# Peptides against a protein of PDB entry 6O8C, part 162

Target 1, 262 residues: chain A of PDB entry 6O8C
Amino acid sequence: VGLRYEKISLPKIHPRYDLDGDASMAKAVTGVVCYACRTASTLLLYQELMRKGVRWLVELVKDDYNETVHKKTEVVITLDFCIRNIEKTVKVYEKLMKVNLEAAELGEISDIHTKLLRLSSSQGTIESSLQDISSRLSPGGLLADTWAHQEGTHPRDRNVEKLQVLLNCITEIYYQFKKDKAERRLAYNEEQIHKFDKQKLYYHATKAMSHFSEECVRKYEAFKDKSEEWMRKMLHLRKQLLSLTNQCFDIEEEVSKYQDYT

## One batch from the design tools (peptide; made by RFdiffusion4, then SolubleMPNN)

Design b2_p24_3_s2 (from b2_p24_3, 9 letters changed)
Fold by OpenDDE base, seed 3:
Structure b2_p24_3_s2 (fold): chain B 262 residues (1-262), chain A 24 residues (1-24)
Amino acid sequence: as target 1 above (262 residues)
Amino acid sequence: EEREKEEKKWEEEFEEFIKKVEEE
């Protein structure tokens, strides 16, 4: 679940020279750009926290993988040992069968041997699945976390700082417009300065909104979408690992039933 | 009359400025 933010837009700027209107407009613009700065900061923080979470989850899944591989290896060793012992027993009973003494027992042991070989074949499938998981988790794999470093916004981009600079310029003009309003009427030179500042305010505001939309919001949304997709895949992979682990335990339990014959 | 002309001129200049900024 991502952060919710409100869509913001700049107020309409009227070209008419109006000290009261200009002060009100400047106040509204200041509010909008201030909200953009705060929102950009929050979105950045969220992404940084998510990046930490991604790294943590990768390590967790790698640990799960290693545990599964370890368990699989133990089961393979146990199973191979059991198969070898049963094969030796089968050879002994085959020799005895030539003397017509123990045909029924040979049949039972042969059936156990066949079951063990089937269990051994399932280990090959588990191995292939583990190899697939390993490839997906490897650097450059489908579940690599490289996207987390590439997508979204980063502190090094200085987006919040850039917006703050623009906000400072806008705020300064707003305070001047508040003073101009209080004067009710400006001298010609002061009027020209006011008009020029109104242009600057509009320019800074437009630049701030464009930067916020294109460099903050858009990139954040891309990061969010990618993170959600990646997270779903990682959770699915963890479930696969758990399934493989359970299969190893099931095989181990089955093999333990036949250890009395070895 | 001169004040009204100057005000109209300023409004036009500002509108042109807005268009220019939006195109950047």
Scores: peptide ipSAE 0.417, ipTM 0.909, DockQ to the pose 0.883
Fold by OpenDDE base, seed 4:
Structure b2_p24_3_s2 (fold): chain B 262 residues (1-262), chain A 24 residues (1-24)
Amino acid sequence: as target 1 above (262 residues)
Amino acid sequence: EEREKEEKKWEEEFEEFIKKVEEE
C-alpha cells in the first residue's frame, strides 16, 4: 500500500559551451524538477490523508474497546447477582440437609456455585487483558499515534514551496537558454552570462534533487513503513478485543443456564 | 587557438564547480 513514483535523475550536464545542448539539458532538468514538485505534493497529500485515517482508526478502536469494557461490566454484574442468589440457595439447602432432605440437590447447586466462581475468576483475566490494551492505546503506549505527527513530511515543512522556488529559477534559465539557442551565436558578454547561468542551473537542480530525495522521498518512505507496521499492530489489537468480547458473551450464555436455580 | 584555450579553461572550471556542488 502506497503511492508509486518513478525514480528520477538529472540529465548529464556537459561542460562544453553548446547553446543547443544547453537548451535541451535545461528543458530536461525543468521536466525532472517539475516532476519532483508534483510528486512531493502528491506524497504530502497522501500522508495527510493517512494521518486522518490513522486518527479515525484510533477512534474506532477506542469505541470497540469501550464497548468491550461495557459488555464485560454487564457480565460481571449479572454473574455477581447469580452468585449471590446461588449462595442463598446453598444456605437453604444446607439447613434442609440437617434434616436429611435434598442431599442430591445440594450437590448440584454446589457444583453450579463452583462453576460460577470459576467464571468470575476468568473475568479477572479479561480485565487484565483490557488494561493491557488500554495501556497500549494510551499516550506513550506502543500503539500511540504520535508517530503520525512526527514521521514523514508536513505542510509546515514547506517542501513543495521550496522545490517550486527552485523550479522557478530553473525555468527562468531554461527560457533564457531557449532564447540563446535562437540567437545561434552570443556576444562575449552574453556568453559569459550563459555560462554563469549554466552553473546556477546545475546548482539549483542539484539542490532540488537533494531536497526531494532527502526531505521528501526518504521521509515519506519512513512514514509509509511505520504506518504499515502500526496498522498491522492495530489490526491484531482489534482481533484481541473481539476475542475478549466473545469470551464475555460465552460467559453470559453460561450464566443464563443457571438462572432457573436462582 | 586562444578560443580553444578559453573553452578548455571554461570546461575545467565547470568540472571543478560540479565537483564542488556534489561535495556539498
Scores: peptide ipSAE 0.414, ipTM 0.909, DockQ to the pose 0.894
Fold by OpenDDE base, seed 1:
Structure b2_p24_3_s2 (fold): chain B 262 residues (1-262), chain A 24 residues (1-24)
Amino acid sequence: as target 1 above (262 residues)
Amino acid sequence: EEREKEEKKWEEEFEEFIKKVEEE
C-alpha cells in the first residue's frame, strides 16, 4: 500500500503589478512548496522503509527455500532407503517363487516397488521446481531486488534539501511582499525590486514544482509500482515453496505406509 | 498616461518571462 499524497499545483501568477495580489500569491506559493518539501520527505522515508522490508522478505524467502530443500533431501534419503529394502525383498521372493512357494506375496511387494518408483520419479519434478525457484532468487534472477536500489528516490539525491533551499528563497520573497503590501505604495526603486523579486519567485517556484514532480513523485511512483509487482511475485513464490514442502510430506507419508513391509 | 504605458509594458515583459520559464 503506497502513501497517498495530494496533487499540488502552483497558483496562477498574474503579470499585473498588485501588491496585495502578489503577497497573496507568494503566500500560496510558499504553502505549496512547503507541502512539496514535506511530501518529498515522507515519500523518501516510505521508500527507505520499503527497501528494508524488501531485504527482509528476501531473507525470509531464502530461509523458506532452504527449509524446503532440506525436507526434500530428507525424503529422498528415506525413499531411496525404502526402495533398496524392497528391492532386496523382491529378489528374495523371486528366488522363492522359482522353488514354487509364495507367488501371492511377491505380487504385493512388486506392486509396492512400482509405487515407490513412481514416488521417486515425482521427486525429480520437485527438484526441478526448486531449481527454478533458486534461479529466480539468484542474483540477476527475475526476483532479484536490484530494482530496490535503483528505482525511486534516495537520501543521497538530497531532493528534500534542494527543495528546502528553494522554499527558503521563496519564503524570503514572501515576507518581503508582506512588507511591501503593508507599505501600500512603493517608491520607484522599491517597485522595481518588487517586480524583480516576483520574477525570482516564479522561477524558484517553477523549479521547485518541476523538481518535485520529476525527481520525487515520478520516481516514487515508479518505485511503488515495481515494489508491488515484485512483492506479488515473491508471495506467489512462497506459496510455491509451501506447495513443494507439502508434496514432500505427502511422499513421506506414503513411504511410511510401506516401511512395514521392509 | 505614462504610468499606464509603463504598467502595460511591465505586464507584457512579465508575460514573456512566464512563457520563457515554461519553455525551459
Scores: peptide ipSAE 0.415, ipTM 0.909, DockQ to the pose 0.939
Fold by OpenDDE base, seed 2:
Structure b2_p24_3_s2 (fold): chain B 262 residues (1-262), chain A 24 residues (1-24)
Amino acid sequence: as target 1 above (262 residues)
Amino acid sequence: EEREKEEKKWEEEFEEFIKKVEEE
């Protein structure tokens, strides 16, 4: 589950000239945009940490894959050796059977040979599964991590810095509105400046909110959704690798039972 | 009466400004 954040909206701006109302409004706007800046920073940090985690997990799964392949190779060598030895034994007993010796043992050895061949066949299925896993982890595969670099927000986007600039402008106007409120009544020129500043405040606030929503939140949500999906698939893949490893161990154990006959 | 007229005019201008910004 990703980071939770509160949905924010700008306060209602009244068009009426009201020094008290404008100061209160400006304070509220400053608070909202300040929250947006902090939230954007937090969302960015989360994504950067997740990207590191994704890379780490990919390497971990690759290591697991390589270990499984290694184990599979060892088992194949052992199994093939055992099969060859059993086949030699079968040939010897077949010759002895011509002189009516040890027919019962020949049957037992033949059954072992059949079982070993079945185990050898199962190795082909394991190999195919490993190849599938390798293809999925390869560049351009279904489990490639390219999305982690493409989706979401990045430090290079400078979203936090852009929001901070807007916040600075808004904050400056807020402090001026506090002063204006304290004066109770403004001269004509100061009143006009106040009115212009109110427009600027609204403009900067709107720009900040749009940027936050479109360039920070939306992209973050997309990143989060993709990360969750990818993570589920990767965890499933790890379980598959573990299953294949266990199958290799099972085969090795079974082969060990027959080594005394070789 | 003149102050009320000027205030009303300002309100209308500001509302138009809001609409313009929202359309951008």
Scores: peptide ipSAE 0.413, ipTM 0.908, DockQ to the pose 0.738

Design b2_p24_3_s3 (from b2_p24_3, 8 letters changed)
Fold by OpenDDE base, seed 2:
Structure b2_p24_3_s3 (fold): chain B 262 residues (1-262), chain A 24 residues (1-24)
Amino acid sequence: as target 1 above (262 residues)
Amino acid sequence: EEKKKKEEEWEKEFEEFLKKVEEE
């Protein structure tokens, strides 16, 4: 998942003084840097949207966690109550056996008690799993969203604006080269200006391409990779929470079968 | 001939400039 962009490169620049060639080169450079500006803007927007999505998902998973904890707590209370009642019943029947009452009912109740204790043990495993999830979601945990604020490009970096400034300089030179081409021949001073502007054009273009590649594209790719990894882990965690919730419901259902014996 | 010589000198200077910018 991610935005596709085309790899861009600057046209070859020839050192020869050629008004027609220079105008054509300048046009091509303008097009490339214009594309870089638009692409940088799009990549930034994507990252900002992803950061919003990350925050939203964190809150969603926290809500799921809280619901699971609540359900687990409810089941623990119900289970503990049932166990206590069965234990009281076992004690009563043990006393009655001393007075020659049939042991068949005691055996059944004892078996129920054993089953309830097994269910209680499974609750301990659920608790441990919830604690693990809580630790992973906590600040500094493995699923913390701190990376979303650190990785990638940000509006405060002003990368788009920096590229736009360079584009404006390049565009101005292009329009001048178009005029120079129309003149067919320049006076000596105008020729010298043209040559200097050609150097400036190359400098601005190279700076724009380096900035785009290193500060926009590279950082975006790093952000994208981190986001994909983090997202997979978060979705897996959400599935784990759902599994734990279902286990709580299963235990509650089993306990309800034995409540009639208490 | 003098114009051609000046043009060749400019081309060399420009090539050196290109190399310098690429190394930065």
Scores: peptide ipSAE 0.305, ipTM 0.861, DockQ to the pose 0.955
Fold by OpenDDE base, seed 3:
Structure b2_p24_3_s3 (fold): chain B 262 residues (1-262), chain A 24 residues (1-24)
Amino acid sequence: as target 1 above (262 residues)
Amino acid sequence: EEKKKKEEEWEKEFEEFLKKVEEE
C-alpha cells in the first residue's frame, strides 16, 4: 500500500487591495506550499526505500533460483546414474531370456526403465522453465529492475530543494504582509511594493504547485504503479521456483524407489 | 472618485496578471 496524501489547492486570490485579506491569503498559500514540500520529501523517501526493497528482492529471488538449479543438477546426476544402471541390467536379462529363465523379471525392469525415461523427460521441462526464469531475471529481461532507477523522483532531481526555495520566497512575502497589516495604512510607495509582492507571491505559488503536481506527484504515481506490477510478477516467479524445486524433490523420491534395482 | 478609479484599474491589471500566470 503506497503513501496517502491529501489533495491540495491554492486559495482564491482577490485582486482587491486589502491588507488584512492579503495577509490571510499569504498565510494560506504558505501553508499549502509547505505541505507540498513535506509531501514531496515523504514521497521521495518512500521511493528510495522501495528501490532498496527492489534490489533486496532481486537478490533473494536470484538465490532461490540458484538453489533450484543446484537441486535440479543433483537430481539429473542421480537420475542419469539410475538409468545407466537399469540399462545394463536390461542387457543382462535380455541375454538370460534367450535361455528361457527370467522373462517376468525382465518385464519388471523394462517397466522401471520406461518410468525413468519419463522422469528424464520431465527434467527437460524443468530445465526449460529454469532457462526462461533466468532470461527474465537477466539484465534487460522482463523482470530487470532498471525501471526502478528510471521511474519516479530521485534525490538528484532536487525537487524538494526547488520547492523549498519557492517556499522561502513565499514565506518572506507573508511576513512582510503581516507587517503591512499591522501598519493598517501604507504610503503610496509601500502600497506599490505590496501590490508587486502579491504578484510575486502568486507566481511563486503557482510555480510550486505545478512543480509539485508534475514532477513529484505524477512521477511518484507512475513509480508506484510500476513497482506494484513488478512486485506481483516477482512474487509469482518465486512461486514458480518453489514449484520447480518441489518437482525436483518428487523426481528424486521416485528415483530412490528404483535404486534397489540398480 | 479618483481613488476609486485607481483601485478599479489595479484590480483589472491584477486580474490580467492572474490569467497570464495561469496560462504559463
Scores: peptide ipSAE 0.307, ipTM 0.861, DockQ to the pose 0.856
Fold by OpenDDE base, seed 5:
Structure b2_p24_3_s3 (fold): chain B 262 residues (1-262), chain A 24 residues (1-24)
Amino acid sequence: as target 1 above (262 residues)
Amino acid sequence: EEKKKKEEEWEKEFEEFLKKVEEE
């Protein structure tokens, strides 16, 4: 779930020379660009926090993976040991069968051996699944976190600072327009300055809005989308690891039932 | 009347400026 922000737009600019209207317009523009600055800062912070979260989750999942691999290895050793013991027992009973002894017991032991071999085969599937997970978590894998460093906005981009500079310019003009409004009427030269400042105001505002939209919002949305997709995949992977762990425990439990025969 | 004409000319210039900035 990403941060919600409101879509902002610049107020309509009227070409008419109107000191009251221009002051009101400048106030509105200042408000909009101020909101853009704050929003950009919030979006940046969110992304930085998310990057930390991504790194944390990667390490967590790697730990889960290593634990699962360890458990799998333990079970493989136990299972192989059990199989070897049962095979020895089978050979003994086969010799006894030649003298017509212990026929029923041989059948039971043989069935156990068959079951153990099936369990061993399932371990191969678990191994393959773990290898797949490892490949996905590895550098360049499908679940690599490289996107978190590439996508979105970064403090080094100085987007907030750039917007703040533009906001400062806009705010200065706004304050001048408040003064101009208070004068009610300007001399010709001051009127011309006011007109030029109105153009500058609009230029700065447009630049700010373009920068906000293209360099802050768009990149944030791309980061958000990628983060959501990646997070879903990571959660699914964790579920897979849990499933594999449970399978290992199930096999271990089954093997334990046959240890009495060894 | 001359002041009004100059004002109208400036308004047109400003409108053209707005269009230019919006196209960039």
Scores: peptide ipSAE 0.307, ipTM 0.862, DockQ to the pose 0.955
Fold by OpenDDE base, seed 4:
Structure b2_p24_3_s3 (fold): chain B 262 residues (1-262), chain A 24 residues (1-24)
Amino acid sequence: as target 1 above (262 residues)
Amino acid sequence: EEKKKKEEEWEKEFEEFLKKVEEE
C-alpha cells in the first residue's frame, strides 16, 4: 500500500564536446529532474492526506472508546442492581426456610446469584482492558500519532521548491544547449560557456537527485512504513473495542433473563 | 593538433570533475 514511483537515474554524461549529444543529455536530465519534482510533490501530498486520515482515525477510535465506556457503565449499574435485588431475595428465602421448607426455590435463586457474580467478575476484566486501551490512546501512549508529524516530508521543508529551483537552472541550460545545437558550431568563447554550463548542469542534476533520494524518497518510505505499522495497531485496537462492546451486550442480555426474579 | 590536444585536456578535466561530484 502506498504510492508507486519509478526509480530514476541520471543519464550517462560523456566528456566529449558534442553539441548534439549534450542537447540530448540535457533533455534527458531535465526529464529526470522534472519527474523528481512531480514525484516529490505527489509524495508530499500523499503524506499530508495520510496525516489527515490518521487524525480522523484517532478521533474515531476515541469516540468508539467513549461509547464502549458508556455501555460498560450502563451494564455495571444494571448488573449491580440485579445482584442487590437477588441478594435481598436470597435473604428473605433463607429466613423463610427456617420456618418452611422452600429449598428448591432458594436453590434456583442461589444459582442465579452465582451466575451474576461471575458476570460481575467479567466486568472487571473489561474495565482493565478499557484502561489499557485508554493508556495506549493517551498522549505518549503506544498509539500516539506524534510520528505522523515527525516522520516523512512536510511543506515547511520546501523540498519541492528546492527541486524546482534546480530544475529551473537545468531547464535554462537545456534550452541554451538546444540553441547551441541549432548553431551547429560555436565560437571559442561560446564553446567555453557551453562547457562550463555542462558542468553546472551535472552539478545541479546530481544535487537534485541526492536531495530527492535522501530528503524526499527516504523520508517518505520511513513515513509509509511507520504509518502501516501504526495502522495495523489501530485496527487491532478497534477490534478490541468492538469485542469489549459485544461482551457488554452479552452480559446485558444475560442479566435481562434474571430480571423476572427480582 | 593543437585543437585536438586542447579537446583531450578538456575531456580529462571534465572526467575529473565528474569523479569529484560523484564523491561528494
Scores: peptide ipSAE 0.306, ipTM 0.861, DockQ to the pose 0.967

Design b2_p24_3_s4 (from b2_p24_3, 8 letters changed)
Fold by OpenDDE base, seed 5:
Structure b2_p24_3_s4 (fold): chain B 262 residues (1-262), chain A 24 residues (1-24)
Amino acid sequence: as target 1 above (262 residues)
Amino acid sequence: MEKEKEEEEWEKEFEEFIKKVEKE
């Protein structure tokens, strides 16, 4: 998913002096560089919006993480309490068994204790997973959003403004070439000026296209690629958090079945 | 006005992108 833009190229500039051809060429160049300016602006806007989206998603995932940690902590407390109560009960029944009382009940309670210990082990795995997620979200982690500030183009780069300056120079020459065309024939001095302006047009156009390609398009594509990769990883992480939350609920539900024995 | 419309369009595209990735 990304902005679809057309690859633009400059028209061929013929070295021959031709008032009609030069006016047509200048018009085409103006159109191409104008498109570059508009495209650069659109690409910049997209990146700024994506940066807002990245910040929003980071906060959302942090909230999800904190909620999951809270739920996990609640379940750990409940589970530990249940284990302690069952252990006390086991000790009581072990004493009763020495007097040949309630041997069948001791077996059932011991089985519950074993199940609770398994649940506690599972909770340890959840804790480890949460720690991993925390490390990934931390500053310098694999899912840090530092790339969003480093990659791509920024308003401070003034790329659109730089292109607009070049476009203005090109447009001025185009309008002059339109006038020259209307004259049908130029005096020697005006012809020489026209030839020099044609060279300037070429220079400005080349500079504009190079700037657009290297400073706008290339950086945008790099930003886009990183944003897509990062977004996929973040959404996957959210799914992991949801899974961990569900596991906590499952443990809580299982523990609730044994609370009647405490 | 045109910039605001463009921003709204990009916001919609961004939301659609998120929804697509969430379904993947």
Scores: peptide ipSAE 0.028, ipTM 0.574, DockQ to the pose 0.011; fails the geometry check
Fold by OpenDDE base, seed 3:
Structure b2_p24_3_s4 (fold): chain B 262 residues (1-262), chain A 24 residues (1-24)
Amino acid sequence: as target 1 above (262 residues)
Amino acid sequence: MEKEKEEEEWEKEFEEFIKKVEKE
């Protein structure tokens, strides 16, 4: 789903002096460079919109991260409280067992304690995963958005304006060639000017096409590829955060079953 | 006016792209 732009090429420029042919050639060149200007503008706009989208997604994922961290913290507090209470209860029952109380109740409480400790270990894994995610999102991390500011074309590059200047020069020569064609025959001095302008036209056109290809299209394609890759990774990261959140909820639910014993 | 229309078209394309990637 990329901008479909047509591969554009300059028409062949014949070295022969021909007023009709030169006017037709100049018209075609003007059309091609005009298309390049419009395309460059569209490619720039796309990249600017993508940069806005990247910033938006970064903030969204940061919010998801903070919510997950908050939920994890809540569960850790609850779990630690439950563990401490169960440990106190275990100590009391161990003392009572010395006075002939039933061993069955102590066994049940000990099993609960073991389950809670396993849940606590799972929290350590969640913490490690969150730290990894944080490192990836941090400045200089693997999912940092610094590439969006570096890659591609930017308004400050003035690529569209540079192309427009060249287009203006080409268009001026084209209009002169239309006039020359209408005269059907030029005086010697006017013919020499026409030949010179034809060389200028070629120079400007070649410069425009090179600039378009190297500074607009190539950089756009690189930006697009990086953007798509980064976007996929960020969406995967969001799924990971959701999974971690769900794990926290599952732990919280399990802990709630044992709160009646604390 | 023309720039705004182009911006709206690209916003739609961007949204479609996001939706596609989310379904993948």
Scores: peptide ipSAE 0.026, ipTM 0.567, DockQ to the pose 0.011; fails the geometry check
Fold by OpenDDE base, seed 2:
Structure b2_p24_3_s4 (fold): chain B 262 residues (1-262), chain A 24 residues (1-24)
Amino acid sequence: as target 1 above (262 residues)
Amino acid sequence: MEKEKEEEEWEKEFEEFIKKVEKE
């Protein structure tokens, strides 16, 4: 989900001295740079909101991780308890077999013990997966949110303010050109000032458009792309955590079937 | 299908969060 903005371009600036044409051109330039200012502000706001969302999502995933670790720990405790009880039972039956030939029951208990040990091995795999997830979420990990603080545009860059300064300069020239147009004819000195102001207008406009494109739009697009990539990875991680939780529940259910033999 | 639905739900939750933050 990204903000849609229109590609803007400056109108053609003619070198010819024309009071009507220059006023019209200046009006158009003012409109374009005004749009750039508003767009830059909107893009900045979007990025700031996204940074808040990133922090929120990190906390949610950390909560999911902690819940999964908790469930895994509960299952490990239950499984270890069941294994210890079965091992005690095996020892008792081994002693009894020497006296009363209860070989069939011992075989069944031994099979249960083997199954429980396999489940314990599966818990080791879950633990390794959780450790991997923890490392990825840790500071400096592959899913760290440090990029959100580095990429894109920030209020401290003062891009909107810089554009607004240029817009103010352009707007002042536009208002002067509107007055010049109303005079229909300028004196020689006023005509020279008008020509110089037209050059200044061109300079400010090109600077504004360059700044907007290179410092606002380009950086925003880079931030957007990075955020989308990171978001996909985080969603995948959350699904992985859910899968691990479900595996813990499955193991717990299977262990519960053997608790009656303990 | 279930994985895609979960992803869509999370995207909706995130969008709702952004809308909430925008109003704050």
Scores: peptide ipSAE 0.024, ipTM 0.578, DockQ to the pose 0.008; fails the geometry check
Fold by OpenDDE base, seed 4:
Structure b2_p24_3_s4 (fold): chain B 262 residues (1-262), chain A 24 residues (1-24)
Amino acid sequence: as target 1 above (262 residues)
Amino acid sequence: MEKEKEEEEWEKEFEEFIKKVEKE
């Protein structure tokens, strides 16, 4: 997953004065830098969309978490109520046993009590797991989305605009070189200007490509890698929440079997 | 129009990516 972009490189710039060659070179440079501008825009858009997706996923997982917590709470209430009722029943039977009443029923109720206590213990494990999940989702947690604001490129960086400015400068020189080519021969002063403009073109092009590579592509790749890693972890977390929810349902179902004894 | 189409395409790709990762 990720935008496939072609690795672009500047054409070789020959130092020799050649009006035809210089115009052709300038055209090629313009094309490359134009591609860089468009690519930078696309990469930026991708990252912005991913950031929206990250925020969406965070909210989704938070909702799942809250639902799981709610279900867990319901089960805890039911379980605690059942335990209290069984404990009361145990006490009654213990009193009856002192009067030579049937010991067999007390054994069964005691076993139920033991099972309920085990379920209560398992609920404690669920609680601990939920707390861990909460900590991971919390600000500063391992699954915090702060990286989405730090990594990659942002509209505020104005990378596209910066590249566009350089492209404009390059394009202007290219158009001049087209005119120069059409003249076939330049006067000495115009030739010198052409040579200087060629140096400027090289400077702008190099600056554009370095900016594109270092400030756009590299940062994008870092963002992409981080986003993929984070997303996998979040989806795994969601699966964990589902597992915990299912455990709560299982506990609830088991407790329901003992409600008739209360 | 073109930008909106591009955004929509990227949104779809993102959703597909999410679905793919959910199935893994």
Scores: peptide ipSAE 0.026, ipTM 0.564, DockQ to the pose 0.011

